# Ledger of designs, part 17: peptides against a protein of PDB entry 2AUS

Target 1, 323 residues: chain A of PDB entry 2AUS
Amino acid sequence: ADIKREVIVKDDKAETNPKWGFPPDKRPIELHIQYGVINLDKPPGPTSHEVVAWIKRILNLEKAGHGGTLDPKVSGVLPVALERATRVVQALLPAGKEYVALMHLHGDVPEDKIRAVMKEFEGEIIQRPPLRSAVKRRLRTRKVYYIEILEIDGRDVLFRVGVEAGTYIRSLIHHIGLALGVGAHMAELRRTRSGPFKEDETLVTLHDLVDYYHFWKEDGIEEYIRKAIQPMEKAVEHLPKIWIKDSAVAAVAHGANLTVPGIVKLNAGIKKGDLVAIMTLKDELVALGKAMMSTQEMIERSKGIAVDVEKVFMPRDWYPKLW

## One batch from the design tools (peptide; made by RFdiffusion4, then SolubleMPNN)

Design b2_p25_8_s1 (from b2_p25_8, 17 letters changed)
Fold by OpenDDE base, seed 1:
Structure b2_p25_8_s1 (fold): chain B 323 residues (1-323), chain A 25 residues (1-25)
Amino acid sequence: as target 1 above (323 residues)
Amino acid sequence: AAAAAAAEERRRKFAELLARARARE
């Protein structure tokens, strides 16, 4: 998830008007909430949908959505996008995820054998979605990026695991248990990362949100609720970005496709078909779209559709129509 | 009741192991 992407500049003379738009650091608190994402520590017990409903009630919101379902018993990082940012969760669904899991072995296994076998599960694995999943139960390959054993306590193995989106940790643990010859089950699971959201100072509880909303509404203190809500731009940090001219922003905000002349700078390594974030020169999210060209084609071509715009976030009036 | 107690014990053990692991990082 932490791929540093090179930035290629196409127009080094492009300037931005400081009077236009609302950069993430300059949003009034009400506007910050309208374009916000909470890095929620989901408690064990409730569904992800119940937790989203509670957040809507706590913060008096009409709309919210989550960046990928956690099972009721699973705790940890649940990004919750608010109001006008609700659709940004689509950037998080395909993102890599990290978990800490407690695996319980059904027999005694030497520690060296546990370590050796678990290392063999790094890389490509074949999984079938569980019966409870709305996903069609087709066999599919998934990548395990890394497995880090944190502690072995007899039959209990605590480990960190980085995985491709839609990898089932319960299924992974079952197959590890089979490979060890004794069997195993998932005793506990916590999600520690979902794309750019991790366990850090931005992680907040439902209780924190209650208190912080109270401090704002009753005491007039906005600092806590402001810090508890990340700008929606955080939810696209892991995506390849294309930065556009001020003159192109209003057209894209009206749902027009991004054409090559509108590009100021872009990340290296964009492929045709990639999900990309269209940004202003002030790092404001304008839209999400599908790349219709590679980075190289966007550099070499003078014209054509660079991005098929799928989801607009920016209001139509933040930038003037310059066409 | 026994299933609830066993679930609570597992949650406690997980929290303890996780806290101990984080203290070593």
Scores: peptide ipSAE 0.272, ipTM 0.848, DockQ to the pose 0.881
Fold by OpenDDE base, seed 5:
Structure b2_p25_8_s1 (fold): chain B 323 residues (1-323), chain A 25 residues (1-25)
Amino acid sequence: as target 1 above (323 residues)
Amino acid sequence: AAAAAAAEERRRKFAELLARARARE
């Protein structure tokens, strides 16, 4: 998620009107909530859906959605997108994940062998989705980006693992146990990262949300609830971005596809078919869409559809119609 | 009850191991 993407400028003279839009850091509290994402520390016990329902009750929300299911027993980073931002979770579903796992071995294995075998699971692995997944039970490859052994205590192996979206850590641990020859199971699991959301100062509990909402509603203190909610733009930080002219914003906000003349700057390495974030020059999320051109094609062409707009987030009135 | 106690002990052990790992980072 932290890959610095090169920014290619097409129009170095493009300016933005400071009177238009609502930059992510300058939203009134009600508007901030309407376009917010909570970096929730999901407790062990409840389902991700129950937790979303509780957040809706705590914060008096009509809609919310989560950025990828955590099993009931799994704790940690659960992005919860609020109200008008609810559909931004589609950007988080394909995002890489990090976990800390406790693997329990069913026999004694020398530490050197544990380390050697676990390192062999870095890279492409073959997985079969569990019966409980909404995903078709077909064999599929998944990337393990890294495995970092944090501690070995006899038969207990604590490790950090970075994985492609939809990698099953339970299945990984099962296969590691088979490769070790003794078998293993997942004793505990915590998600420490979901795309741009990680364990940092933005991570909040359900109790924090109760208290922070109370401080706002009863005491008039907005600071805590404001800090507890991230702008929806946080949920797209890991995506390739295309920044557009002020004159193009209202059209895209009305659901028009982005055409090449509207592009001011863009990230390198966009491929046709990629999910991209369309941004204003103030880093406001206008829409998510499918790239219809590569970065290179968007640079070289003077016209054509650059992005097929799939989901608009920005209200239609934040920028004027300049056509 | 025994399964709950074993699950609690395991959660405690996980929290302890995780805390020790974070203190080394």
Scores: peptide ipSAE 0.267, ipTM 0.845, DockQ to the pose 0.845
Fold by OpenDDE base, seed 3:
Structure b2_p25_8_s1 (fold): chain B 323 residues (1-323), chain A 25 residues (1-25)
Amino acid sequence: as target 1 above (323 residues)
Amino acid sequence: AAAAAAAEERRRKFAELLARARARE
């Protein structure tokens, strides 16, 4: 998620009309909510679906969706996409995750051995989904990007772990416990990151949302609720991007595939089949789609379908029809 | 009730450990 992608410019003379669209920082509060994502601190206890239902009630919303399930007992970063942004969660499902976990060992192990064995779990691991998962229980590889031991207190090991999407921390801890020879279980778990969403000043509670909504509706103060909701564009920061001409925006907003002539600039390293974000020159999310070409093919070719548009977010009327 | 209390105590201990770890970063 943190790899800065190079930006390749195809058309350095392309301008954008300031009267068209609604850049993320220029949306009226109602429109900001309609295209918003909350970086929610999910409390322990409720399901992710119950929490989404509560947000819908608190904010008087018709639709919302979450960027990746947290188990009932797991707290922390749960991105909740609102209203017209609800389907942006598709971008967050494949995103890397970070957790802080408390592992409880079932026997005494020297600290040096704990540290040595846990370091061996950095890299590729083989996991089987737990019995309670709706996913077919096939063995699969998952990447552990890093393990950072924060504290060891006898049999309690607090650690930070960065993982590929769909890595089961409970299974990781079980395997660490087996490798230590004493066994272990996951005592507590908190998600500290989900792609571009992390524990920062944008992280809000359900109580914060109640208060901030009240301040807006009863006191006319929109500042708090505006800050509590991120623009939907935040949910695609980790994706490769393609920026398009103003003349191409309305066509894509109507569900047309992006063709090569519409491209102004793009990230390096796009492969055929990648999920990409189609952006305006004002960094507005137009659509998500599947790359039908590599970055290199999109540079070298004069024509053809660059992106198969899967999901449009931008309203059809934000940019004029120029075809 | 006892299972709920034990779960709350574990959550408290986890929050304390996490806060202490963050204060050392």
Scores: peptide ipSAE 0.186, ipTM 0.811, DockQ to the pose 0.741
Fold by OpenDDE base, seed 4:
Structure b2_p25_8_s1 (fold): chain B 323 residues (1-323), chain A 25 residues (1-25)
Amino acid sequence: as target 1 above (323 residues)
Amino acid sequence: AAAAAAAEERRRKFAELLARARARE
C-alpha cells in the first residue's frame, strides 16, 4: 500500500472544471456518509457481520459492507464501507493485511532458534484454507511479506506479520510450531492493517460512532462524525489509478467502458486483468474496473477499451454529458 | 468460569506485551 506508483501523463493540457463533481474533502456531511468508509476498531467477541449490522443501526444506514472478515475473537482494523460506497470493499478484499499475533509454544525453545525458524517463513508458503472458509479448499501459495518479532517471553512470542490477502495466521503459527518441533497455537490476534487502513488517528470504536452520531443529530456538530468517516477514495489508494478527462466522466458514470482517448494520466505497471480505479482529475472515484490493456498499451494505442467498467460509484449527474 | 478467566488473562497478557512492544518503537 505504501509504494508510490509512478504517474505517466498522456495529456498535460487537460484541465478540470472546479464546478463539476464533489471532491472527497468538499462533500456535504450526508453525501460524505453516502460515500464513506469507517476504519473501525472491531472489538473481540462479535462477528464482522454483527458489527456491520450495529454500524447500520447506529448511523441509520440501509446498506454497509466490510473490507475482509475478522473472526469473532480477532480485534482491530475492519474497514466498513457505507451506503453507495458499500461495493468499494471489493478493492480491499485482495489488499495486503498486517497483524500482530501472540503465538504460544507448547514447549521450551531457545530464542535464537525461534528467530531463525520464523525468518524461514518469510516469502511463499503453502496453505490449505480452513473448513469454515467460503474459499474452495485447494492448496494455494500465499506470500508472507515480513515477520517482525516484537517480544519473546518464554513460550509466548509476540510478532507482527505482513501477509497476502487470505493468508491464515492460525495456519502459519501451526506450521511454525511444527518447524520448531514443539507445536504452537494462536493465542491472540489483532489486525493492524487492511490495505490503506491502519491503526492511526482515523481508527474509531463503535462507542465513538455512537457519540459522534449523537453530537451530529442532537447538537448539530458534524466535525466528529465527518472525521470518523473516510471518503470512499481512501479504500482505493492502494490500487493502480487511471485519471480521465471531464468529458469522459459522465459516460463512465453511466456504465460505459473507458476508452483510451479518455485517459489523461495513469499509473505505471498496470497489467491486463488488474483491478484499477478510474478517477477524475479531482481524485474522485468514478468506477472500479478490469484493465483490458497494460499501461504501455494504453500509452501506445490511440483507441480501444482500456478498462472494462465493473462497478460505478459516481452519480450520473456530477459531471455533464459531453458525448 | 475457569475458561473465561483463562481467556481474560490471555487477553490481558496480549495487551501488556503489545503495549511494551509499542513503547519500544
Scores: peptide ipSAE 0.269, ipTM 0.846, DockQ to the pose 0.798

Design b2_p25_8_s2 (from b2_p25_8, 18 letters changed)
Fold by OpenDDE base, seed 2:
Structure b2_p25_8_s2 (fold): chain B 323 residues (1-323), chain A 25 residues (1-25)
Amino acid sequence: as target 1 above (323 residues)
Amino acid sequence: AAAAAAEAAARERFAAALARYKAEA
C-alpha cells in the first residue's frame, strides 16, 4: 500500500464539471453509507461473518462484506464494505497484511539464535493451509515482506510481520519453532494492517458504531457516523488507477469497456492482467476491471480496449450520457 | 495450572506490549 505510484498525464487540458457525480467527501449521509467501508477493530471471540451480521443489524443494512477473514481469536483491522460498496472487498482480498504476533517457545533458546532464525523466514516460504481453511490444503509459496522483533522475554517473542495475502501466521510460527528445535505456538495475534486500512483515527469498534448510529437516528447528529465510515474509494487506494474523461464515465457506469481515448491520466507500471481502479477526475470510483494493455501501450496507442470492466460501482445517472 | 498461568501472563504481556506499540504509532 505504501508504494507511491507515478501519475502519467495524457490530457493536461481535461476538465470536470463540478455539477456531475458525488465526490467521496461530498456525499449526503445516506449515500455515504451506501458507498461506505468501515475500518473495524474486530474483537477477539466472534467470527468475521458474525461481526458483519452485527454491523448489518446495528446500521440497518441489507448487504455487507469483509475484506479478508480473521480467525475468531484474532483481533484488529477488518475492513467491512457496505451496501453498494460490498463488492469492493475483491480489491482487499489480494492486498498485503500486517500483524503483531506473540510466539511462545516450548523451550529455552538464546536471543541471538531467535533473531538469526526469524530473519531467515523473510522472503519466500512454503506453507500448507490449516485444516479449517476454506482453501484446498495444497502446498503454496507465500512472501514474508519483513519480520521485526519488538520484544523477547524468555520464551515469549513479540514481533511485527508483513505478509502476502493468505499467509498463515500460525503456520509461520509453527515452522519458526521447528527451525529453533524447541517448537512454538501462536499465543496471540492482531492484524494491524489490511492493504490501505491500518490502525489510525478511522479504526472503530462495534460499540462506537452502536453509539454513532444512535446519535444520528435519535439526536440528528450525522458527524460521528460520517467519520466512522470511509468512502469506498479508500478500499482501492493500493490499486493502480486510471482517471477518465467526464464523457467516458456514463458508458463505463453502463458496463462498457474503457477505451484508450477516455483516459486522462494513469499510474505507471500497469501490466496486462492487473486489477485496476477506474476513477473520475473527482477521484470517484466508477469501476474495477482487468487491464488489457500496459501503461506504455495505453500511452502510445490512440485506440483499443484499455480495461475490461468487471465490476461497476457508480450509478448510471451520476454523469450524463455524452455518446 | 502452571500452563494456564503462563498463558495468562503471556496475554497480559501481549496486551501491555500492544498498548506500547499503539502509543508509539
Scores: peptide ipSAE 0.026, ipTM 0.608, DockQ to the pose 0.635
Fold by OpenDDE base, seed 4:
Structure b2_p25_8_s2 (fold): chain B 323 residues (1-323), chain A 25 residues (1-25)
Amino acid sequence: as target 1 above (323 residues)
Amino acid sequence: AAAAAAEAAARERFAAALARYKAEA
């Protein structure tokens, strides 16, 4: 998520009209909620679906969705996309995750051996999805980006781990335990990151949401609920972006595919088939789509379909129809 | 000794599985 992507400018003369659209910082509170994502601290106990149902009840919402399931016993970062933003969760499903885990060893192992063996699990690992997973139970590779041991107390190992989406920490701990020769199990797990969402000042509880909604509805104080909800654009910060000219926004908002002449600037390293965010010059999310060209092809070509638009978010009326 | 042998055999099976998956990709 922290990889700053290079920005290539294709049209340096492109201007944006300040009267068009609603930048993430300039949405009325009702519109901010309609295009919002909560960085929820999921409590241990409830399912991710139960927590989403609670948020819908608290905030009087018709629709919401979560950015990747946490098991009932697992706490921490659960992005919950609201109303018109609900489908932005598709950007968060493939995003990297971080966890803090407590591993309990089934025997005594020297600390130096624990540290050495856990470091061998950085990089590509083989995993089998658990029986309860909707994912086909084929063996698959997953990336472990890093393992940071925080504490070792006898048989208890507290560690931070950064992983590719759909890495099972329970399975990782089981394999570490086998590689230590004594066996191990996952005692505790907290998710500390889901793509751009982390444990920061934006992390809120279910209780915070109850109080902040009450302050807005009964006392007219919108500040707390406004801060508790992130703009949907936060949920795409980790994606490669393509910024389009104002004259292309209305067409894309109507579901037209993005053509090469609409591109003002774009991130480097886009490949054909990548999920990309189509943005205005005011950093508003217009749509998510599939790249039909590489970054290089989008630079070199004068015409053609750059992005196959899969999901529009922006309302059709925020920008004028110029076609 | 039996635990160390089981560990070594588990590591070897894991490495061999990883090599097969890298060759099929």
Scores: peptide ipSAE 0.007, ipTM 0.355, DockQ to the pose 0.022
Fold by OpenDDE base, seed 5:
Structure b2_p25_8_s2 (fold): chain B 323 residues (1-323), chain A 25 residues (1-25)
Amino acid sequence: as target 1 above (323 residues)
Amino acid sequence: AAAAAAEAAARERFAAALARYKAEA
């Protein structure tokens, strides 16, 4: 999520009509909810699916989906995409995660050795998925981006860890314990980040959502529920973006593939096959798609399919048909 | 009982350390 992507401008004269679309900051509350993502503080105890079902009941929603399962005992950042935004979770599933973990060692180990061995687990690690995972139990490589030891007290090690999606912290701790020679287990785990979603002022509880929905429905106060729900565009902040002309928006919103002439600006470093967000010049999410060209090819070419559109989010009527 | 008490103490320690971490972040 923290990779600043350079923006390459292809058409510096492209303007946008302020009358078209609904920028993330200009959505009526009902529309904001329809295109929303909650940065939920998942409590320990319930499954991620139970929590999504509760949110649907609290907010009177037909559809919702989560940006990556947390185990029942695990608390913290669970992005929950609402209604028309539900499928934006596909952008969050592959996103990096951060956790704070408490590891309990099964024997005494010198602090210097703990620090040295845990540092060796930065980078590529081999993991086996747990038995209860929907993922095939094949050995797989995963990236540990960083391990930061926050506290060591005897046999208890508190650490922050940044990991590739689908890295199992329980398995990491087990392997650290084996490398230390004493064994270890995961005592506590909290997810502090899921891609662009982190522990910040946008983090809300299920209780907050009950109260905020009540304040809106009974008292007419929309401010709290509006702040508790992020625009769906938040869920794609970590993706490479392609910004398109107003004249291309309605075509993409109808499910047409993005062609090179529709591009105004784009992020550097797009590769063929990357998941990309197609944006308006007002930073509205039109669609997610698969890049059919690199950034360089999208710059150099005058024509061709730039993005294979996989999922449209924007309604077909927000922008006029200009074809 | 001793295992449950140790788990409770570890949970309290985790909560306190997590609170410190959040105050520093």
Scores: peptide ipSAE 0.025, ipTM 0.600, DockQ to the pose 0.749
Fold by OpenDDE base, seed 1:
Structure b2_p25_8_s2 (fold): chain B 323 residues (1-323), chain A 25 residues (1-25)
Amino acid sequence: as target 1 above (323 residues)
Amino acid sequence: AAAAAAEAAARERFAAALARYKAEA
């Protein structure tokens, strides 16, 4: 999520009609929920699917989905996309994750050796997925972006770790324990980040959601439930963006591919094959798609398919058909 | 019993250290 992307402007004269669409900050509460994502503090015990089923019952929802499975025993950041936003979770699956982990060593190791060996696990690691994973149990590489030791208390090592999507912290700790020569296991694990979602003021419990829904339905107070739900656009903050003309929005909302003439501005560093977010000039998410061109090709070309549109989020009627 | 007590103590240390981490972040 922390990748600052430059914004390249192609059309500096492009204006947007304030009467069209629904900007994320101006959605009525019902519409905000329909296009919402909860930054849930998942408790230890339940599965991620059970927690999603509870949220659907608490908030009287037809559909919801989570932004990447946490094991039953693992707590912390679980993005839950609601209703019309449910499919935005596909943007969170490839996102980096952060965890705080407690590793227990099976023998005594000098602190300096613990620090030195754990530092060697920054970078590319070889992992085999656990039996419970839906992923085929083939050896694969994963990136460890950083390891930060927070505390060492004898045989207990508390650390923060940033990892590529689908890195198994239990497997990492097992390999660290082997490298230390004494063995180790994962005692505790919490996810502190999933892409743009972190432990901040937006993090809410299941109890908070019960109370906030009650305040809205029984007392007419929408402010708490409004703050507890993030706009779906939050779930794409980590993606490269392409902003389009008002005249292109309705076509993309109908599932048409984005062509180069529709682009107003775009992020630098888009590669062919990247997942990109197509945005309005009001920062509304229209669709997710696959880039068919690089940023440079989208700048230099006057025509062609820029994005293969895979998932439309915006309703077809928010912007007029201008064709 | 000793393993259960060590696990309980590890959970308490984890909770306390996680609380410190959140206060420093």
Scores: peptide ipSAE 0.024, ipTM 0.588, DockQ to the pose 0.667

